# Peptides against a protein of PDB entry 3C66, part 136

Target 1, 189 residues: chain A of PDB entry 3C66
Amino acid sequence: KSWANLFEKNDFFFRYKFYLEITAYTRGSDEQHLKWSGLVESKVRLLVMKLEVLAGIKIAHPFTKPFESSYCCPTEDDYEMIQDKYGSHKTETALNALKLVTDENKEEESIKDAPKAYLSTMYIGLDFNIENKKEKVDIHIPCTEFVNLCRSFNEDYGDHKVFNLALRFVKGYDLPDEVFDENEKRPSK

## One batch from the design tools (peptide; made by RFdiffusion4, then SolubleMPNN)

Design b2_p25_4_s3 (from b2_p25_4, 11 letters changed)
Fold by OpenDDE base, seed 2:
Structure b2_p25_4_s3 (fold): chain B 189 residues (1-189), chain A 25 residues (1-25)
Amino acid sequence: as target 1 above (189 residues)
Amino acid sequence: SNGQVSSPATEKSLKEMEEALSKMF
């Protein structure tokens, strides 16, 4: 399949059985998030390169665009909940307890000045070379290195109250709803 | 069918990855 097809949303999220989801979280300003997410996004290619050289990984293909969302996040508990529940179809319904910030509502007085959690999510489609049942995939190594690289870039990014970075291994059928169009059916189990 | 990684070694690695990553944020 051509690289061009990797940039089409509809083909990408049906192509792989497994995805690595990389979410940059910011509970703060949009400017803080832009800097943080932009940094994370800039390093995703390095992660891909490190994944591709793992013997157990046949393919690691990034989706080109982040998924952006933001929620009114009044409390630290809400922020923890977002981080716990986001990134899986099984759990994302819990986010309905929070006010999603949209272009339609962002200027509402109750939303405009409210504390927000910003999310930028990148996806890497994964295909594993699992023919050899003895191959251990040490995917945690490059993932850990990636997180450390991002977190260590600026001292401020060590503040987990503001900046967070999660990597989630997600099966195609458990991808968040955001990756599918309304007319698309989730991949089957 | 749950797209289980057919390799127990891979499944273990993925689980360990998830557990490790969950501690880093």
Scores: peptide ipSAE 0.056, ipTM 0.579, DockQ to the pose 0.042; fails the geometry check
Fold by OpenDDE base, seed 3:
Structure b2_p25_4_s3 (fold): chain B 189 residues (1-189), chain A 25 residues (1-25)
Amino acid sequence: as target 1 above (189 residues)
Amino acid sequence: SNGQVSSPATEKSLKEMEEALSKMF
């Protein structure tokens, strides 16, 4: 089956039991985020290639588009909270305490000049060779190498007060609401 | 010391991933 027919958004987030979420965070300017997230996105293919060669991984399939969001982020504690709560349906409701930046509100005086956290999230669908229970999937190795590759690209990306990168392993039923359309029902357990 | 520049968020997420995988295999 050609990759082209697999890119209908509607089937990707229902196809896999497991997902790897790769989120680039920036507390700074939109320009800083564009550079950082663009770098991270450019390296996702290298991560996929390293995942595919692991004996315990049957499929590592990247979703083609990032999910973009931004929040008013007045404090460092708010930025830590975003990084802790984002990327899981169980915890994402805590983000409702922050002002989500939208196309409708971005020009409001209270939002326009406010400090912001920008998020860009890439998804990789995973299928595992579970029948061979004896194969430890050392997924932490390629993930750590990926983080180090992104962080070492520019010295500025070492500043965790501005730039962050998280890799979260999530079950399909616990994906964030952003991946589903309004008419889509969340996968059951 | 190979400076694994893992952010606390990255380390937490990787640990949770290892724990999740260890329960599956």
Scores: peptide ipSAE 0.186, ipTM 0.750, DockQ to the pose 0.346
Fold by OpenDDE base, seed 1:
Structure b2_p25_4_s3 (fold): chain B 189 residues (1-189), chain A 25 residues (1-25)
Amino acid sequence: as target 1 above (189 residues)
Amino acid sequence: SNGQVSSPATEKSLKEMEEALSKMF
């Protein structure tokens, strides 16, 4: 099946039991985030290629569109909370304590001049070769290499107060609400 | 169905990934 047919969002988040979630975080300007998230996005294909050659991975398919969100983030503690709570359905409700920036509210004085955290999230659907009980899936190696590649690209990306990059292994039933349309039901366990 | 989600080897590798990533932060 050609990679071109993966553009239909409709079943991607139902197709796999497991997903690797890659989130680029920026507490700074929109311009800083565009550069950082664009870099991370540009390297995801290299991660996929490294995952696909692992003996324990049958399939690694990227979702091509990032998910974008931004929050008012007045403190460093709020920024740490965003990074801790985002990316899992079990924990994402904690983000409701923060002001989500929307097209409708972005021009409000209290939001316009407020410090913001920007999030860009990419997903990789994973299918594992479970039958080979003896094969260690060394997924940590390509993931570690990916993080190091992104963080080392520019010295500024080493500043954890501004730029962060998280990888989360998520089950399909615990994906964030953002990946589903209003009419879609979450995958059951 | 509580089917074992991944091989013990995969679970270990994922835990090691989380630990490795956490040390990078």
Scores: peptide ipSAE 0.058, ipTM 0.577, DockQ to the pose 0.040
Fold by OpenDDE base, seed 5:
Structure b2_p25_4_s3 (fold): chain B 189 residues (1-189), chain A 25 residues (1-25)
Amino acid sequence: as target 1 above (189 residues)
Amino acid sequence: SNGQVSSPATEKSLKEMEEALSKMF
């Protein structure tokens, strides 16, 4: 069956038991975020290539479209909370305390001029080779190399007050609600 | 070599990933 059918959003988030989430965060301007997230996105293919050669990984398949969101983020503590709570269904409800920026509300004066945190999230579906139970899959090496590659590309991207990058390992039943359509049922445990 | 993770948030995310993987295998 052709890899081409994996490009439909609906099948991708049900196909794998495990996902790697890569989130680029920006507390600043939309222009800053566009540059940062675009850089991170451009490097995801290099991470996939490094994951595919690991003996414990059978498949590493990227979802090609990023998920984008933004929140009103008045404080540094709010920005830390976003980075802590985002990317898991168990914790994402804490983000309801923040104002989500939408196409419907973005032109409101109180939102337009407010400090914002921008998020761009890419997903990699993972299938593990469980038969080799003895081989510890060291995903940390390629993930750390990826973070260092992105952060070292420009000196400005070293500023953690503005630019952040997180990698999260998530089970299919704990994916954020954003990956499912309103009519889709979350995968069971 | 403990790769210098450039931010506390990134360090936390990588640590949580290690813990999640260690429970799986």
Scores: peptide ipSAE 0.200, ipTM 0.759, DockQ to the pose 0.325

Design b2_p25_4_s4 (from b2_p25_4, 12 letters changed)
Fold by OpenDDE base, seed 4:
Parts: structure tokens; sequence; C-alpha cells
Structure b2_p25_4_s4 (fold): chain B 189 residues (1-189), chain A 25 residues (1-25)
């Protein structure tokens, strides 16, 4: 049974207590973002494989669909703010200070030609071997290797002003609102 | 020298992950 058949979208964000969020950021063109995010997404399976072999990780399940968003991002400070605030329900409200690009507004003159930050986010659901609480899960190593793999793939991806990659460890109750459908209630603490 | 291409944000995120995991276990 392929991984794709295991998760109806609706249950994935309720199934795990912990998620690893992988966000590819691009402050540039849509074409730049498509190349960058596509690269990152293509490597997520390698990260999953490295996570699965960690003794403290029982399950590492990728959600196969990226979440995509874009913001008007006129300054470098705005881009840093996006990277700091995105990916957590606790902090995502700070992004309301920026104009989210939507299908409804993308053709507005003030948005069409504005500098944009593009975001593509992949999720990995994590189940830990709690019984082995003594085993420090060194998630740092595979995550660092993943980032280095993505950023070293092309010299252009070393430009932190344009291309960024963030990995965030998030509890299910602190997932961004975008992962839930309008009728879904956020997981309780 | 494996040039750590990690941004300060990435290093912070990874550290926070390690701290969060260390608190769980």
Amino acid sequence: as target 1 above (189 residues)
Amino acid sequence: SNGQVSSPLMEKSLKEMEESLSEMF
C-alpha cells in the first residue's frame, strides 16, 4: 500500500503529536521559487529515510502535498519576519501585517508588480519511541544534512537574501491554520 | 571544511528543535 493511500488529508494533521515543517522561502520570482521549492520537495524523501532510521523515531510520515502561500514582501525585514513568524499558530498572526497574495487579489496593480516572498511547506508527521525516553533523538544531524544538501545543489541557493530553507518542529496544536479545512477544529493541547 | 550553509535562522530552528526534543525525553 503506497504512502499516498494511508492518509486522507483530513486525518494527517490530527494523527501525530509532532510535525516537522520544511519551508522553502523565496524572495524573488515565481520561477525562482518553483525551481527552489521543487528541489526541496524532491529531497524530502531523503530526509524521511534518514529520520526513520533514528532509534528514537518510530514513524516519520511525509504529507505529500505542499502548502503554498505568497506575501507582498517589500523589504528584507519583512522577509525575515515571514521566516520568523510562519509555521506556528502562536506566531502566524503577525503575518496579518503583510498582504497575503490570493487568487482574488493577485491581479491588483499594487500586488502584481510588488516584491513577493513565496513559501512552500512540506510536513512530516513524527511518532517517537517514548519508551526509549533515554535515547536523545539527534534530529539535528539529518536536518542539517538535508539543508546543506538543498542549499549546496546550486550556488544560487546559497543566497540567503533570495533563497531560504527552514525546518521547524511543531506540536499538532500549534500547526498553522492553513493545514486545517474551514470546518476542522485545531487539535487540543 | 564542510561549509555549514545554515542560515542563522536555520541554526536557531535546529537548536530549538533539539531543545524541544530534549525536553520531551
Scores: peptide ipSAE 0.074, ipTM 0.689, DockQ to the pose 0.376
Fold by OpenDDE base, seed 3:
Structure b2_p25_4_s4 (fold): chain B 189 residues (1-189), chain A 25 residues (1-25)
Amino acid sequence: as target 1 above (189 residues)
Amino acid sequence: SNGQVSSPLMEKSLKEMEESLSEMF
């Protein structure tokens, strides 16, 4: 069955207990972000393949659509806060201190010319082999290799003031609000 | 439901991942 038909959002964020979030961050231009996020997205398939062969992982299933967001980000401290707080329902409320850029507000003078942080987030649903509770799932290895692969592609991507790449392991009940529709009930613990 | 799918070993691996990844950011 082609991957394409499995990517209807409908039950993906309810199907798994665990998710790996991959977020490409850019504090710079939209063009810089497009290049960076596009690179990261192009490599996600390689990460999935490396996760699927781990003995402790039964399924690693990517959601193929990225989630795009951007914030007014006037300071480096704001950029650090975005990276610390984003990707968890528990902490994402701290981002309300920043102005989210929307289609409705993007043309406002105070937003149009403001420094921005851009975010592109990919999700991988994870199902673990329960029977092999003794197997170390060394997820850090493929994740580290993935980050190194992305950052080594261009010397500019070594500038942590502009380009960042986060991998976060989250539980389904702690997924960001952006993954659910307004009428969807968040998974319970 | 007690679906502790994460062995203490998995939780350690994930923590080590988070620590290792944080050093790369």
Scores: peptide ipSAE 0.033, ipTM 0.544, DockQ to the pose 0.040; fails the geometry check
Fold by OpenDDE base, seed 1:
Structure b2_p25_4_s4 (fold): chain B 189 residues (1-189), chain A 25 residues (1-25)
Amino acid sequence: as target 1 above (189 residues)
Amino acid sequence: SNGQVSSPLMEKSLKEMEESLSEMF
């Protein structure tokens, strides 16, 4: 089965029990976010390669397209809240307290000049080799190496007030609503 | 000095990941 057929969105978020979410956060300009997220996205393939060679990982498949969102983010506390609540269906409802920036509202006077948090999220579907129960899967090493690789690329990416990067391990039933189409039913537990 | 730029957010995410993996195995 060619990698090309995995790019049909249709079953990717139903295919795996487990996903690794990689979210690049920027509280700043769209230009700052494009540079930061573009860097992170460019390194995801290296993370996949490092995950695939772990004895406990049978499959690591990236989803090819980032999920993009932005919120009005007037305070540092709002930015911390976004980073805490985003990436899980259990917690994402807290983001409803913030104004989502859309194509319809982006030119509104209250939104246009407002401070914004930008989010770009990449997904990796994971299948584990459960038969080797004795092998502790240490995904900490490749994940830490990935974060260090992204943040060390430019000194500006050390500013946690502007640039952040999160990796979240999520079960398929707890994926954010953004990954499903309006007519798709969320995976059951 | 390999500056582990462990943000508190990253450390939390990695810990939650380790906990989730430990429940699997």
Scores: peptide ipSAE 0.074, ipTM 0.690, DockQ to the pose 0.383
Fold by OpenDDE base, seed 2:
Structure b2_p25_4_s4 (fold): chain B 189 residues (1-189), chain A 25 residues (1-25)
Amino acid sequence: as target 1 above (189 residues)
Amino acid sequence: SNGQVSSPLMEKSLKEMEESLSEMF
């Protein structure tokens, strides 16, 4: 059974207390982003497998669809801000200072030719073995390996001015608004 | 600080895992 068929969007972001967010960032062309994000996405399954074998992890389930967004990103500081603020409900409101690129506005002259930051975000739902609370689940190792794998695939992906990859550990109540439908209430603390 | 490029061994292991996964799905 394809993993894609196991997760209806409707409950995935309510099912787990913890999520690993994997965001591929590109400040460049759409083509550059498609290559970069596609690479990252292709490797997520390897990360899942590495997470699943950790004694402290009971379940690591990927949400199979990326969340795509793009912003007008005129400066390097804006790109740093995006990377700092994205992926947490607590901080994502700072992104409202930037112009979100949408299908409705992408052809506007001020947006069409503007520098853009592209974001593709994958989610892994995590369930931890509560009984093994004594073992610090070192998710850092597989996450670091994953980042290194993606970054080493092409020399161009080493350019942090263009390509970035962030892994963020997030609680369900602090997931970005984009993962919920308008009628859905985010999980409480 | 040069992020430690994954060792060739790690890359090989990851590639083998990808191939195995691609066969399973």
Scores: peptide ipSAE 0.018, ipTM 0.534, DockQ to the pose 0.038

Design b2_p25_5_s1 (from b2_p25_5, 7 letters changed)
Fold by OpenDDE base, seed 1:
Structure b2_p25_5_s1 (fold): chain B 189 residues (1-189), chain A 25 residues (1-25)
Amino acid sequence: as target 1 above (189 residues)
Amino acid sequence: EDSDEEIYLTTNPRLESTPFVITLA
């Protein structure tokens, strides 16, 4: 397959056994989120570069399109719940307790003026250089450096009541439903 | 057999982060 095929949604989320999810969270305005998520997205390539040089990583390939969602988020507890539950198929059903903002409902009075949490998620497919032995790959340093790089860009991004950044290592079978089309079956274990 | 351990890093101080060490078998 050509490099171009790796940008196709259908192939990307079936191509790798492992994924790194990078989610930028904003409980605030759309404008705040646009700036925050844009910054995070702009730094993903740097993270990829740092991952690629690790001996245990054969390939680190970012999916080019972010996944966007927003929820009505009236409380800090709701915001914490979103961050706790999002990013895994095992836990994402808990988000059904919150009102997802859609194009169909965004103009409703109860939604239009409600506090919102915005999410932008980037995915990196990972292939490892693991032979027939149990191996450990430590990616803590590159990931921490990435987080620090994003948060240090603006003092405002240190306010965890508004801005957050999370990274999850996820297996293909546990990817959120958002990455699959309605007619696609998620990868098996 | 791959590790089923959750690996999670977050900036939210109220949520627990795990060491970002991937164990593969």
Scores: peptide ipSAE 0.433, ipTM 0.847, DockQ to the pose 0.838
Fold by OpenDDE base, seed 2:
Structure b2_p25_5_s1 (fold): chain B 189 residues (1-189), chain A 25 residues (1-25)
Amino acid sequence: as target 1 above (189 residues)
Amino acid sequence: EDSDEEIYLTTNPRLESTPFVITLA
C-alpha cells in the first residue's frame, strides 16, 4: 500500500504493532482547544521526521486525521482522570463515568454550559528495525522536543490546568475503541 | 516479549511520565 493511503483510515490501525498517540487536552473553551490542538497537529510532521531518522525506527507514519472528543469536566480531578485513562483500551472504560459530549446532547442545558475537556488525538504508526539488534529504541528526545516545541509556542500553553499534551506508546491491541469502526475487530494480543 | 510497561509522557505535573525508551525484545 502506498504511503499516501495511510492518510486514509483503511487498515492503518491494523498495519502496525505499535502506535504513538499524541493527545492535546484542553479544559476550557472550544476556541482555546482549536488553537492548541491545531498547533500540536501542525507540529506532528516534525516529530515524524525526527522519528524516521532514528536507527531503530523503520517506519513512522502519521494518521493525518485527528480524533476528537469532549467530555463534561466539572473538576480538575476529572480532567486528570481523562488524561490518565484516555488512550488505552485497558483504561478508557473509566471515561464512561463522565458525560461524553455528542452532537445529540451538546445542546442540552446541563451540557452546553458545563466545563468541558476537549481532546484531539493524532496517531503515528511505528515499525521498528529489530534486525539492528538494538534492544532499546530511545525516542524520548524527539518526543520531549516535540512537547517543548508545542508548549513554548505560547506562554498560555504552560498552564497545565487548561492545556496539556500527552504522548502514549501503545500496542495495536490496546488502541482506543475510537480508532475502529463498529464492524472492525480490534487486533488480538 | 514486548514490554508491558506503559510508556507515557505528559505535561500534567500530577501524572507520572515515563522515559520513552522502547525495549524491543
Scores: peptide ipSAE 0.438, ipTM 0.848, DockQ to the pose 0.797; fails the geometry check
Fold by OpenDDE base, seed 3:
Structure b2_p25_5_s1 (fold): chain B 189 residues (1-189), chain A 25 residues (1-25)
Amino acid sequence: as target 1 above (189 residues)
Amino acid sequence: EDSDEEIYLTTNPRLESTPFVITLA
């Protein structure tokens, strides 16, 4: 990894107070996830465009690369837990109860053939127009349209037992640990 | 005061979604 790439990554997650997290979930095969996450990723630019035209949003800046993770996911309840707890520093520690799949352990017999949940997460940094004294910015419509766009591409993506899509609004200090390097301190409140 | 309210939208019907209304206080 070039020094330049590391620097750009670190600056992004400290630059904004607010982030929109877009996570594609797949409980199935790696191939299924590749198709699903690739589709979601391809549509993020359309969401950004819709957000940018809102009066309350000054900047919507997507991070260029997805974050990838996978867990052993033997049950539907585990899959629900992953979706419920992922994406916030406050709750992500609950995922420690599940086995994270890594390059080091992926060939272990207990992991290789186990059901898996795959996650691909895209981040959008948000800057708001505070000067307009608008205490509220409604982004529900653009986000819902984005979700519908992704799910309507293929009928299979309507099966919530396999494919899910979540959007989470988070503050910089509550970003998941995955976005920071080991030596980086989280943004302070 | 930044709303401590979590804003979450999901396609999973078993999980509760919240309205994506951001309160900027």
Scores: peptide ipSAE 0.425, ipTM 0.842, DockQ to the pose 0.809; fails the geometry check
Fold by OpenDDE base, seed 5:
Structure b2_p25_5_s1 (fold): chain B 189 residues (1-189), chain A 25 residues (1-25)
Amino acid sequence: as target 1 above (189 residues)
Amino acid sequence: EDSDEEIYLTTNPRLESTPFVITLA
């Protein structure tokens, strides 16, 4: 497969055993989210560069397109639940308790005026240099530096009631349903 | 087999973050 194909959806989410998910959360306006998620997206390449130089990482390839979703989010507890449950197939079913905002329902009065949580998710495919059965790869430093870089850009982004940023390490078989088409089979364990 | 440890980092102080150390087996 060509390098260019790694940025196509149909190849990317079947190419790697492991993925790093980066999700920007906003409980506020669409405008607030656009600025926040845009900033996070603009810094992902810096994280990739820091990951690529680690001895334990063979490849770190970003998927170039963000995944966008939004939910009606009336309470802080709902916002916490979204952050806790999103990003893993094993837990994402809990989000069915919330109203997903779609192009079809966004103009309904009960949805249009409701508080929203917005999500933008970036994916990085990871391949590791495995020499033996017990290898540890510490990516805590570059991930923490990335989070701090995003949050320090504007003082407003320190308000965790509105803006949040999360990173999740997942296996291919546990990727969220959003990354697959209806006709695609989820990778096996 | 790969580690089943859940690795999660968040800015939300009400949610627990884990160290981002990946164990490969």
Scores: peptide ipSAE 0.435, ipTM 0.846, DockQ to the pose 0.840

Design b2_p25_5_s2 (from b2_p25_5 with D3S L7I E16K M20F L23T S25A)
Fold by OpenDDE base, seed 4:
Structure b2_p25_5_s2 (fold): chain B 189 residues (1-189), chain A 25 residues (1-25)
Amino acid sequence: as target 1 above (189 residues)
Amino acid sequence: EDSDEEIFLTTNPNLKSTPFVITLA
């Protein structure tokens, strides 16, 4: 059975204690983001394969659907803030300072033609082979190789003013609100 | 008990990336 059929959305974000978040950022056009995020998403399976073969990782299971969001992003500082604060519940409230683009507001004059930052986020649930309370798992190399692979695909993707890629390791209780339905309670610590 | 250390890797040179070494407690 395909990974896509193993978990429903609600089960996936409660199933694992740990998650790896992969976010593609674009401060530019929809077309630019579509190409960039599409590339990143297409390479996630390679990262999963590299993670699965690590001795400390029992399971690396991707959630196959990306989460999409966009913000009005008038400055480079705003873009940096988005990249710094997005991806964890403890920090995501800082994004409230920016205007989230929604279906309801996307046609407003102040939003329609405004500079935007686009975000596409993929999630990987992780289960570890834990033998002791202080076991270390080094996933730096696979993650770095993944980032380099994505950025090297096209020279344009090296422009950090436009395109960025971030990986964040988070606990289930610190997942962003976007992964939960309105009536779902986030996992407890 | 798991480490509370945040692990973050980014291509943005203005943001600090951390080594992706996970410590599980």
Scores: peptide ipSAE 0.495, ipTM 0.859, DockQ to the pose 0.844; fails the geometry check
Fold by OpenDDE base, seed 3:
Structure b2_p25_5_s2 (fold): chain B 189 residues (1-189), chain A 25 residues (1-25)
Amino acid sequence: as target 1 above (189 residues)
Amino acid sequence: EDSDEEIFLTTNPNLKSTPFVITLA
């Protein structure tokens, strides 16, 4: 890996003021998640294309690699909490109440056989054509179409007890900690 | 000046989704 490639990757989460987060959730097996997240990831480019043609959007730039995480998720309420709290620095601390699965702990008996929620998150950096104060950009249609496209691929993906998909619009200073290295300072407001 | 409103879309029917209308100020 060239040093130049490291620098280009390193500034993505500092380059844009706004980001669209796309997270695929699975409460089930790793195999189920692999199929679900893989499908979602394969459709992100279609969403980007739909966003790029909107007059209010100057740039929609996807980050090419997903962020992966998994939690012990013993209850449906825990699964709901994960979906509610993940994706924002303001709320992600609530996830500390759950056990994050890591390479170091995944073989522990209490974790190995526990129900799990898997997360795969894609990021799109957004730049807008701002000409006037209080300008509105409606991206509801392309986002809804994207969700429907993913869920319609297989009837199983309609089971919200197992499979979910969320889109979150966040500012750079409110990105989750996962996108920053330990030595990086979070963007300021 | 950016909107302070959270914009969130989810397939989970138990969670509230918001309209994906971004207001930029």
Scores: peptide ipSAE 0.489, ipTM 0.857, DockQ to the pose 0.849
Fold by OpenDDE base, seed 1:
Structure b2_p25_5_s2 (fold): chain B 189 residues (1-189), chain A 25 residues (1-25)
Amino acid sequence: as target 1 above (189 residues)
Amino acid sequence: EDSDEEIFLTTNPNLKSTPFVITLA
């Protein structure tokens, strides 16, 4: 791993003012999630390519690794809450009501056989061409095409009770805590 | 000034999606 690669990774979440979050959700088995998230992750580069060619976008830079998490998810309401609250610092505290699955607790009786929601999140840093006098950048088409591409791959991925996909546009100061190390301070507004 | 509008797209029919139009001001 080159020094340049390490540096790029270390400052990725400070480098851009804006980020696009892509999260694959699975309420089911880890095997189901592995297949679903793997598919989504494999298509992210296609989305990046479509974003890069837009006149209003100067840079669309994907982060190299997904962020993985899982929660005990006994109800559909819990699953909906996860999808609603995850991905933003201003809302993620609601997830504290759920049990985060960790390597330390995954074998506990209350967790081991419990229904789980799995999350895999990819990040794209965005820089915009403000100089082009563009007041608006429409990324709806490439994002919709991306979602359709992922969901159309397998009929099972149409079952929203199990599989979901979300895209969220966030500012750097509102990124989830997961992207920062303990010694890092969140970007300010 | 950047838009404070939340931009969110989801496949979950029970959650509200928004148009993915970014306003830069």
Scores: peptide ipSAE 0.486, ipTM 0.856, DockQ to the pose 0.793
Fold by OpenDDE base, seed 2:
Structure b2_p25_5_s2 (fold): chain B 189 residues (1-189), chain A 25 residues (1-25)
Amino acid sequence: as target 1 above (189 residues)
Amino acid sequence: EDSDEEIFLTTNPNLKSTPFVITLA
């Protein structure tokens, strides 16, 4: 499929067996998150470029639209939990313990003034050049460089109590529910 | 069979990151 088709959800989350999730986290203001997530998003293309040139990677295609979510996050432990559990279908149910901020509830007094954790998640679909079974593809360097690039942009982004960045390698069947429409069935294992 | 090993990189020092070495089975 053409690159143009990757800008639409379409079958993107069914097209690849593997995905790289890039999530920018902010426990702070929406303004802080906008700046942080915007920066991260702006650098994703650079990561893609670095991934594409790796011999073991056949395809690295970004889904260019971020997924946005926010939770009431009253404690640092909650923030850690979000970072630990988000991004995998296996673990995302833990997030149900937190209050998801929605357009419907954001004006409620208990939510409006509550501390928030903001999440922006980018997805990269991956296809590998599998010549031999059990081959290893090392993408650690590009990913680490990406993280460092983002964090080094501003010293404030080094404050892990506020700003975090996570990358997760996820199989299609373990993608978070957010990437699927209500009428879509997640890929099977 | 694909590796079931979680590959996770985070800036949060309280969470364990793993090397992003993907093993394709």
Scores: peptide ipSAE 0.492, ipTM 0.859, DockQ to the pose 0.862

